# Designs tried in a protein design run: peptides against a protein of PDB entry 5OOQ. Part 149

Target 1, 227 residues: chain A of PDB entry 5OOQ
Amino acid sequence: YREDVRQVVTHPANALSFLQPGRLVEISVNGKDNYGWGAVVDFAKRINKRNPSAVYTDHESYIVNVVVNTMYIDSPVNLLKPFNPTLPEGIRPAEEGEKSICAVIPITLDSIKSIGNLRLYMPKDIRASGQKETVGKSLREVNRRFPDGIPVLDPVKNMKIEDEDFLKLMKKIDVLNTKLSSNPLTNSMRLEELYGKYSRKHDLHEDMKQLKRKISESQAVIQLDDL

## One batch from the design tools (peptide; made by RFdiffusion4, then SolubleMPNN)

Design b2_p23_5_s2 (from b2_p23_5, 10 letters changed)
Fold by OpenDDE base, seed 3:
Structure b2_p23_5_s2 (fold): chain B 227 residues (1-227), chain A 23 residues (1-23)
Amino acid sequence: as target 1 above (227 residues)
Amino acid sequence: SAEIERKIKELLEEGLIQEPEFP
């Protein structure tokens, strides 16, 4: 059920509006590389320049750049490419006893374990010297303040996910947590229906993004004419 | 929880975090 919730929460239709600069997200890459909590730099729709017709799953259709402070020090961070979520070999979090550094890594929505209810201050130029380390220090302090874990966004109260099937899922989880013997209905079939609904919302979001781009482009043209 | 809210307020006051933007 936790995975089901994660799938809904990290769907573009729900997650993107909360991935503002500085938003804390808990990161797990490929289900094995746990970077802990990182901070969102930005995100963009995944575009394959070599194959413009490439179709990605909803959870892989966006790339989120995040600052992490748990990168293994000997990781080949110089090989990281912005907006390329296929991480080079050797890019991994530091293990116990290993030294870590701050890095900006591109991840997919599928690599988000949870979305926090906190936003750090994100420098305008995170790639400038010392900026990622500043974010890293802030991350450490926040983690220190929340030893029991950084507060996670409430999918219903904060994210306003009001889908009936999702609400039912959440209720089931609550019941399970309270050890009330309710038959956990496998909601896997309902997830597909949820995705269908979210896909429509996603389409609207993309339309809005395209509109914003067009507006920005038109403004750029106007500025060129004024020069 | 009240404790979480307190901690958030402290972090805001210290300038470590900014207000969350909710759409």
Scores: peptide ipSAE 0.593, ipTM 0.943, DockQ to the pose 0.577
Fold by OpenDDE base, seed 5:
Structure b2_p23_5_s2 (fold): chain B 227 residues (1-227), chain A 23 residues (1-23)
Amino acid sequence: as target 1 above (227 residues)
Amino acid sequence: SAEIERKIKELLEEGLIQEPEFP
C-alpha cells in the first residue's frame, strides 16, 4: 500500500509541480542506496541522444538533480554524468562510520521515496565552490530539527490528488493502519487504472512544458531582436 | 501538529527554509 501511494505521488502528473528548487525529497536509488533527504536542484525530461526512440516509463521519463549530503567520500563523483541517472559503479551513500560529502546526483522519479513539505534555499549556481556544502549544512540542520522525520507532503491536502480511487486507497490505508488485513492485489489493479488517468494528465503536463519552452524561446527571440 | 508548525515557523524565521510553493 505504501508503494502504491508512492507510485501515485511520484508520478510526473503529481510530483513535477512540487519539485521546485530546494524541495526536500527522500531518496532511495534502485531500492538499495538510501541517501536520505536531499534537495531538488532542477529536473528535466529524460532524453536519450543515442536512442531518440527510447521509451521510458512515466517514473523514469524525468531526471531530477538533487543535492545529497550522504555521498561516500571516496565515491567516484567525477564520473557522474549530467542528466544520466545510471550512476557509475561505486557511487553510493556513506555507511555508518564512513565520511560523507555533498554531491549533486541525477535520479529518476522512481528513486523518490517521499516528497517533503519543506523547501531549502537553493543557490543559483550549485556547482560553484562551497554551494553544495551550504545546502548540505542546511539539510543537516533540518534533519536535526525533525528527529522524528521531515514532514511529508499530504497527497490530498497539499498535492490536491482528488482521484476517487486514490482517496479510497488512502482511506483503506488508514483503516489498515488500524487493521493490517488489506489485500495488496486489489490495490495493484486500481493503481494501473490510476496510472492510465495520470498518463493522460502527464501528456497535458508535457504539452504545457513544451508550450512554456516555446514561449521562453519566443521571448528569447524577441530579446535578440531588441538587441 | 502544532509542534511541526512551530518548527517550520522557526526555520522560516532563521532563513533555513523558504515558503513552500503549492500549485
Scores: peptide ipSAE 0.591, ipTM 0.942, DockQ to the pose 0.585
Fold by OpenDDE base, seed 4:
Structure b2_p23_5_s2 (fold): chain B 227 residues (1-227), chain A 23 residues (1-23)
Amino acid sequence: as target 1 above (227 residues)
Amino acid sequence: SAEIERKIKELLEEGLIQEPEFP
């Protein structure tokens, strides 16, 4: 059931509007490499210039760049390519007893375990010297303040996911948590129907993003003419 | 939780976090 909730929450139609610069997200790459909580730099639609006909799943159709402070120190971070979620071999989080460094990694929405209800200040140029380390320091302090875990966005109250089937799923989870019932009520079959409903919201979000970009570009041109 | 809200307020006052933008 938790995985079903994660699939709905991390769907582009729901997640993208909350992935502002500085938003905290919990990261697990390919379900095995746990980087802990990181901070969103930006995101973009995944484009394959070499294969324009490539079809990605909804959860793989966007790339999110995130700052993490748990990268293994001897990882080949120089091989990381922005907006390429296929990570080089050897890129991994530090294990117990190993030293870690700050890095910007590109991930898919499928690598987001949870979305936090906290937003850091994100430098305008995260690739400038010392900037990712500043974010890393802020992440360490936030983690220190929340030893029991960083507050997660409420899918209903904060994200306004009001689908009836999703609400039923959430109620079932609450009942199971209360009763300590070991039987996961997997509503996996209903997820496909939910994804169909989210497609319309996704299209609207993309349109809004494009409009905001056009407005920003037009304002930049006006400022250049005033100089 | 009142404790969580207090911690969030402290982090805001210290300038470590900013107000979340809700769409």
Scores: peptide ipSAE 0.589, ipTM 0.941, DockQ to the pose 0.585
Fold by OpenDDE base, seed 1:
Structure b2_p23_5_s2 (fold): chain B 227 residues (1-227), chain A 23 residues (1-23)
Amino acid sequence: as target 1 above (227 residues)
Amino acid sequence: SAEIERKIKELLEEGLIQEPEFP
């Protein structure tokens, strides 16, 4: 059930509006590499230059650049490519006893475990010398202040996810926390239906965003002609 | 919780975090 909630929360239709610069997110890459809490730099729609016709799942359709402070010091960070979520071999978090450094890594929405209810100050140029380390220091302090975990966004109260099936899922989780009876098969079927609904909403949102961009570009051109 | 809210307020006052933006 927690995974089901995560899938809904990290869907583009819900997550993107909360991925502002500085937003804290908990990161797990490929279900193996736990980087802990990082801070969002920016995000963009995933484009495959080699295969423009490539179709990605909703959770793989966007790339989020995040600052982490748990990168293994000997990781080949120089091989990282912006907006390429396929990480080079050797890119991993530091293990116990290893030294870590700050790095900006590109991840998919599927690599987000949770979205925090906190935003750091994000430097305008994160690639400038010392900027990543500044963010890293802030991350360490925030983690220190919340030893029991950074507060997570409430899907209903904060994210305003009002989908009826999702609300039913949340109620079911509450009931299951009190009762040990779960029906995973029923939940999986409902999840597919939810994904279908969110996919449609996402398409509309992207269309609206593209339309707004075109309008803004058109207005900018008009203003240039009036000068 | 009240404790979490207090900690958030302190972090805001210290300038470590900024106000969350909710759409």
Scores: peptide ipSAE 0.591, ipTM 0.942, DockQ to the pose 0.597

Design b2_p23_5_s3 (from b2_p23_5, 9 letters changed)
Fold by OpenDDE base, seed 5:
Structure b2_p23_5_s3 (fold): chain B 227 residues (1-227), chain A 23 residues (1-23)
Amino acid sequence: as target 1 above (227 residues)
Amino acid sequence: DEEREEIIKKLLEEGLIVEPVFP
């Protein structure tokens, strides 16, 4: 059930509008590498230059750049490629007793465990010397002040997910949390239905993004003609 | 909830966080 909610929340149709610079997100890469809470830098649609015909799932179709403060100090961070979510071998969070550093890593939406209801102040140029560390300090302080965990976005109140099936799912989860029972089969069917709906919404979002790009390109052309 | 709001308020005042955008 938690995974079902996560799938809906992290779907591009819902998540992208909340991935503003500084938005806190909880990061788990490949279901094993837990970086904890990081801060969003930016995001972009995933483009495969080598295989332009590559089709990605909805949750893999965008790259989110995030600042983490839990990167293992000896990780080969210099091998990180911008907008490449396939992380080099050795890129991992620090374990207990290991030293960590701040890093910007590219992740997919599938690597977002939760979206926080907080947005850090972000420096203008995160790649400038010392800026990642500043964000890292802010992350540590925020974590310190929320011992019970960083506030998570409410899918209904904050994200305004009004899908009837999703609302029913949330109600069931509330009931089940009280009863400690889960029925995975019922949620899987609803998830597929929700995916169908969100896929259409995603297509619309992509169309809007493409339209905005075309407008921007047209404006750039107009500016060039005015030169 | 009140304690949480106070923490958020302090974080805002200190400039560590900014107002979240809710579309």
Scores: peptide ipSAE 0.613, ipTM 0.944, DockQ to the pose 0.627; fails the geometry check
Fold by OpenDDE base, seed 4:
Structure b2_p23_5_s3 (fold): chain B 227 residues (1-227), chain A 23 residues (1-23)
Amino acid sequence: as target 1 above (227 residues)
Amino acid sequence: DEEREEIIKKLLEEGLIVEPVFP
């Protein structure tokens, strides 16, 4: 059931509007490498210039750049390529007793475990010298102040996911948590129907993003002409 | 819930976090 909720929450139609710079997200790459809580830098639609016909799943169709403070110190971070979610071999979180460093890693939506209800203050240029470490310090401090965990966005109250099937799923989870009953809710068939509904919202989000970019570009051109 | 709100308030005052924008 938790995985089903995660799939809905991390779908582009729901997640992208909350991935503002500084948004805290809990990161697990390929379900194996747990980086803990990181901060969103930016995101972009995944484009394969070499294979424009490449079809990605909805959860793999966007790349999110995130700052993490748990990267193993001897990881080959110099091999990281912006907007390439295929991480080089050796890129991993630090284990217990190992030293960690701050890094910006590109991830897919599928690598997000949860979306936090907090947004860090982010420097304008995160790639400038020392800025990643500043964000890393902020992340450490926030984690220290929330020993019980960083507050997670409520899918219904905060994300306004009002789909009836999703609401039923959430109610079932609440009942199960209360009853300590481990009934696997295989709602896989209902998830496909939900994804069909989310496709329309996704298209609207992309249209809005494109419109905002065009407006920003037009304003930049106007400012150049006034010089 | 009250304790969490106090923590958030302090983090905002210190400038470590900013107000979340809910679309």
Scores: peptide ipSAE 0.613, ipTM 0.944, DockQ to the pose 0.633
Fold by OpenDDE base, seed 2:
Structure b2_p23_5_s3 (fold): chain B 227 residues (1-227), chain A 23 residues (1-23)
Amino acid sequence: as target 1 above (227 residues)
Amino acid sequence: DEEREEIIKKLLEEGLIVEPVFP
């Protein structure tokens, strides 16, 4: 059920509108590498220059750049490629007793465990010397102040996910947290239907963004011609 | 919840965080 919720929350139709600069996200890469809470720098639609016809799943169709403060110090961070979520070998979080550094890593939506209800103040140029470390310090401080964990966005109240099936899922989770009796398999089938709805919403949203850009570009051209 | 709100308020005042944007 938690995974089901995560899939809905991290779907582009829901997540992207919350991935503003500084948004805290909890990061797990490949289900193995837990970086903890990081801060969003930006995101972009995933484009494969080598294979333009590549079709990605919804959760893999965007790349989110995040600042983490848990990167292993000896990780080959110099091999990180912007907008390449396939991390080089050796890129990993620091283990217990190891030193960590701040780094910007590209991740997919699928690598987001949770979206926080907090946004860090982000420097204008995160790539400038010392800026990553500043964000790292802020992350540490925020974590320190929330010993019970960083507040997570409420999917219903904050994200306005009001789909009936999702609400039912949430209720079931609440009940399960109280009673382990509900059959998980029945909920998975309903999730596919939910994903279908979210996919449609996402498509519309992207279309609207593209349209707005075209309008803005056209207006800019008109203004130049009138000059 | 109140405690969390106070923490958030302090973090805002200190400039460590900014107001969340809810679309």
Scores: peptide ipSAE 0.619, ipTM 0.945, DockQ to the pose 0.601
Fold by OpenDDE base, seed 1:
Structure b2_p23_5_s3 (fold): chain B 227 residues (1-227), chain A 23 residues (1-23)
Amino acid sequence: as target 1 above (227 residues)
Amino acid sequence: DEEREEIIKKLLEEGLIVEPVFP
C-alpha cells in the first residue's frame, strides 16, 4: 500500500508542481541506495539525444537534480552527467563510518521516496564553490531539528489529490494503521501500567517514552511490511 | 503538531527554510 501511495504521489501530474527549488525530498536510488533527505535544485523533461524516439514511463520521463549530503567521499562525482539519471559505477551513499560529501545528482521521480513539506533556502548558483556545502549544512540542521523525521506532504490536504481510488486507498491505510496502532498502544499501555506498579514515577516516564518510541518504530516496521 | 510548527517557525526566522508553495 505504501508503494501504491508513492506511485501516485510521485507521478508527474502530482509531484512536479511541488518540486520547487529547495523542496526536500527523500531519495532512494534503485531501491538500494538511500541518500536520505535532499533538496531539489531543478527538474526537466528527460530527453534522450541518442534515441529521440525513446519512450519513458511517467515516473522516468523527468529528471530531478537534487543536492544530497550523504554522497560517499570517494565516489566519482566528476563523472556525473547533468540530467542523466544513469549514475556511474561507484556513485553511492556513504555507509556507517564513511565520510560523506555534498553532491548534485540527477534522479528520476521513481527515486523519490517521499516529498517533504519544507523548502530549504537555496543559493542562486548552486554550482558555485561552497554552495553545495552550505545546502548540506542546512540539510543537517533541519534533520537534527526533526528527530522524528522531516514532515511529509499530506497527499490529500497539501497535494489535493482527489482521485476516488486514491482516497479509498488512503482510507484503507488509515483503517489498517488504526488497527495496528491500537494493538501496540494497548500493549504499551499495559506495559506502562505494569512498569508503573514496579517503578518510581520519574523512571517510568522515561521508560514509557522509550517504550512508546520502540513501539512506534516496531509499528512503523510492521506497517512497512504490511503496506 | 504544535512542536513541529514551532520548529518550522524557528527555521523560517533563521532563514534556513522558506515558505512552502502550495500550488
Scores: peptide ipSAE 0.616, ipTM 0.942, DockQ to the pose 0.714

Design b2_p23_5_s4 (from b2_p23_5, 13 letters changed)
Fold by OpenDDE base, seed 2:
Structure b2_p23_5_s4 (fold): chain B 227 residues (1-227), chain A 23 residues (1-23)
Amino acid sequence: as target 1 above (227 residues)
Amino acid sequence: SEKEKEIIQEMLEKGLIQEPVFP
């Protein structure tokens, strides 16, 4: 059930509007590399320059750049490429007893475990000397202040996911958290239906964003002609 | 929780975090 919720929450139709600069996200890459809580720098639609016809799943269709403070110190961070979620070999979180450093890593939405209800100040130039470390300090402070865990966005109250099937899912989870007895298969079928609805919403959101850009560009051109 | 809200408020006041944006 947690995975089902995660799939809905991290869907572009829901997640992208909350991935503002500084937004905290909990990161797990490839289901094994847990970086803990990081902070969003920015995101972009995934474009494969080598294969423009590449089709990505919804959860892999965007790249999110995040600052983490748990990168293994000897990781080849210099090999990191912005907007390339295929991380070089050796890029991993520090293990127990290892030293960590701050790094900006590109991840997919599928690598987000949760979205926090907190937003750090994100420097305008995160690549400038010392800026990542500043964010890293802020992350440490946040973790210190929330020893029981960083507050996660409420999918319903905060994210306004009002889909009836999702609400039913959440209610079931609440009930199951109190009573473990409900059939996993029923939830999987409902999840597919939810994905269909979210896909439509995502398409509309992207269309609106493109339209707004076109309008802004057109207005800018008009202003230039009036000069 | 209320405790979390208090922590958040304190962090906001100290400039450690900024207001979350809810679309």
Scores: peptide ipSAE 0.550, ipTM 0.936, DockQ to the pose 0.513
Fold by OpenDDE base, seed 3:
Structure b2_p23_5_s4 (fold): chain B 227 residues (1-227), chain A 23 residues (1-23)
Amino acid sequence: as target 1 above (227 residues)
Amino acid sequence: SEKEKEIIQEMLEKGLIQEPVFP
């Protein structure tokens, strides 16, 4: 059930509006590399320049750049490419006893375990010297302040996910947590229906993004004419 | 929780975090 919730929460239709600069997200890459809480730098739709017709799943269709402070110090961070979520070999979080550094890594929405209800101050130029370390310090401070865990966005109250099937899922989870013996209905079939509904919202979001790009392009043209 | 709210408020006041945006 937790995975089902995660799938809904991290769907573009729900997640993207919360991925503002500085938003905290809990990161797990490929289900094995746990970076802990990081901070969002930015995100963009995944575009394959070599194969423009490439179709990605909803959860892989966007790339989120995040600052983490748990990167293994000997990781080949110089090989990281912005907006390339396929991480080079050796890019991993530090294990116990290993030293860590701050890094900006590109991840997919599928690598988001949870979205926090906190936003850090994100420097305008995160790649400038010392900026990622500043964010790293802030991350450490946040973790220190929340020893029991960073507050996660409430999917219903905060994210306003009001889908009936999702609400039913949440209720089931609540019941399970309270040890009320309700038969956990396998909600896997309902997830597909939810995705269908979210796909429509995603289409609207993409339309808006395209419109914003067109507006920006038109403004750029106007500025060129004024020169 | 109330405790979390207090921590958040303190962190906001200290400039450690900024206001979350809820669209």
Scores: peptide ipSAE 0.548, ipTM 0.936, DockQ to the pose 0.534
Fold by OpenDDE base, seed 4:
Structure b2_p23_5_s4 (fold): chain B 227 residues (1-227), chain A 23 residues (1-23)
Amino acid sequence: as target 1 above (227 residues)
Amino acid sequence: SEKEKEIIQEMLEKGLIQEPVFP
């Protein structure tokens, strides 16, 4: 159901009017490479000059240029071509423990996981020296202020998607979310996770008590040998 | 949420973000 919502939200008829410069978007390229939240630079209709007869799907028919701050430092960013969503080999987000840099990457609408309800200031010339790093700093600050996640646009209230089938889908999701939140199993899994954490703490506490007893017993034996 | 609104307002006042455009 979440994928169905994503398909509707990221459709050109709905998404393009919200892709203003500086708009935050959550990026997952080809469902594999998660770059996290980035900022929109601009977008354009996809044109294939070599094959003008090329037909793209609705979600692949536009290219969105976005600033990300999670690009792996050793990625071949010099091979990136504006308005070419086919990324060179080696272009990927930094993994845990790796250093990241800021980059402008071209993506399709299909690579947008969510559209945020926030808009950064976007420099007029993002390719000028230091400009993408400025946006990167702003992205870090936004992420710091929203540790639980950046607010996402409401498809109904904000995007004004009023399709009846879509509204039914949203209602079903809300019911499911309510059931999941009220589900004793979700609460029990959370309880099990909490219990697991508590059990680990208790085990550590018991281990420390046993260690203290062994130390005290050893000290008592040493005192008996000195008597 | 109210907390999110407060954060957004603070960020607007500090010039970190600009007002969202709703078409």
Scores: peptide ipSAE 0.536, ipTM 0.930, DockQ to the pose 0.645
Fold by OpenDDE base, seed 1:
Order: sequence, then structure tokens, then C-alpha cells
Structure b2_p23_5_s4 (fold): chain B 227 residues (1-227), chain A 23 residues (1-23)
Amino acid sequence: as target 1 above (227 residues)
Amino acid sequence: SEKEKEIIQEMLEKGLIQEPVFP
């Protein structure tokens, strides 16, 4: 269900009007390379100069240039071609323990995982020395302030997606989320009550917090699999 | 959430972010 929502949200008819310079977007390239949250520079309709008759899907028909701050430092960023979403080999996010740099990468709409409800200041000339790094610092600060995740645009309230089938989908997701949240919360509260009988109040609160986190994490994983 | 709104407002005041655009 989450993928279905993503397909609707990232469709050109819905997404493009929100891809203003500085708009935060969560980026996953080819379903494997997670760059985290980046900032939109600009976008353009995809043009194949070699094959002008090429027909792209709706989600592949536009190229979005985004600043990321998670590019692996040894990635061949000099080989990046403007408005070419086919990234050179070696272009990847930094893994744990690796150093990262800021880069501008061209992506398709299909590489957008979510659209944030935040907009950074985007320099007029992002290619000028130090400009990408400035955006990178802003991205780090935003992530620091939202440790539980950057706020995502509400597809209905913010994006005004009023398609009947989409609304039905959202309702189904809401029902499922309520059902999934009610069971773990009930189990968590019962576990808290059980632990409260055996442990002193202070130790219980921390254990409860950790348990709630684990339950929430497990629920999130289950929801990811079921939705 | 209300907490998120407060964070956003603070970031706006500090000039860390721009106002979101809702077309």
C-alpha cells in the first residue's frame, strides 16, 4: 500500500508543483541506493537527444536535480551528466564508517521516496564553490532537529489529491494502521503493567520506553511489509 | 504534530528554512 501511495504522490500531475527549489525529498535510487533527504535544485522534462522518439513512463519523464549530503567521498562525481538519471558506476551513498560529500545528482520521480513539508534556501548558483556544502549543512541541521523523521507532505490535506480511489486507499491504510497500532500499544501497556508489578518505577520507565520503541519499530517493519 | 510545528516555526524564525509552498 505504501508503494501505491508513493506512485500517486510522485506522479508528475501531483509532484511537480511541489518540487520548488529547496523542497526536501527523500531519495532512493533504483530501490537500493538510499541517499536520505535531499533538496531540490530544479527539474526538467526528460529529453533523449540520441532518441527523440523515446517514450518514458510518467515517473521517468522528468529529471529532478537534487543536492544530497550523503554521497560517498570517492564516488566519481565528475562523471555525472546533467539531466542524465543513468548514474555512472560507483555513484553511491556513503556506508557506515565512510565519509560523505555533497553532490548534485539527477534523479527521476521514481527515485523519490517521499516529499517533505520543508523547503531550504537554495542558492542561485549551486555549482559555485561552497554552495552545495551550505545546503548540506542545512540538511544536517534539519535532520538533527527532526530525529524521528522529517515531516512528510500530507497527500490529501497538503497536496489536495482528491481521487476517489486514492482516498479509498488512504482510508484502508488508516484502518490497518489503527489496527496494527492498537494491538502493540495494548501489548506494550500490558507489558508495562506487568513490569510495573515486578520492577521499581524508575527502571520501569526506561524499560517501557525501550520496549515501546522496539514495539514501534517492529510495527513499522510489519507495516512496511503489509502496506 | 504540535511539536513539529514548533520546530518548523523556530527554523523559519532563524532563517534555516523557507515557508512551504502549497499550490
Scores: peptide ipSAE 0.546, ipTM 0.932, DockQ to the pose 0.680

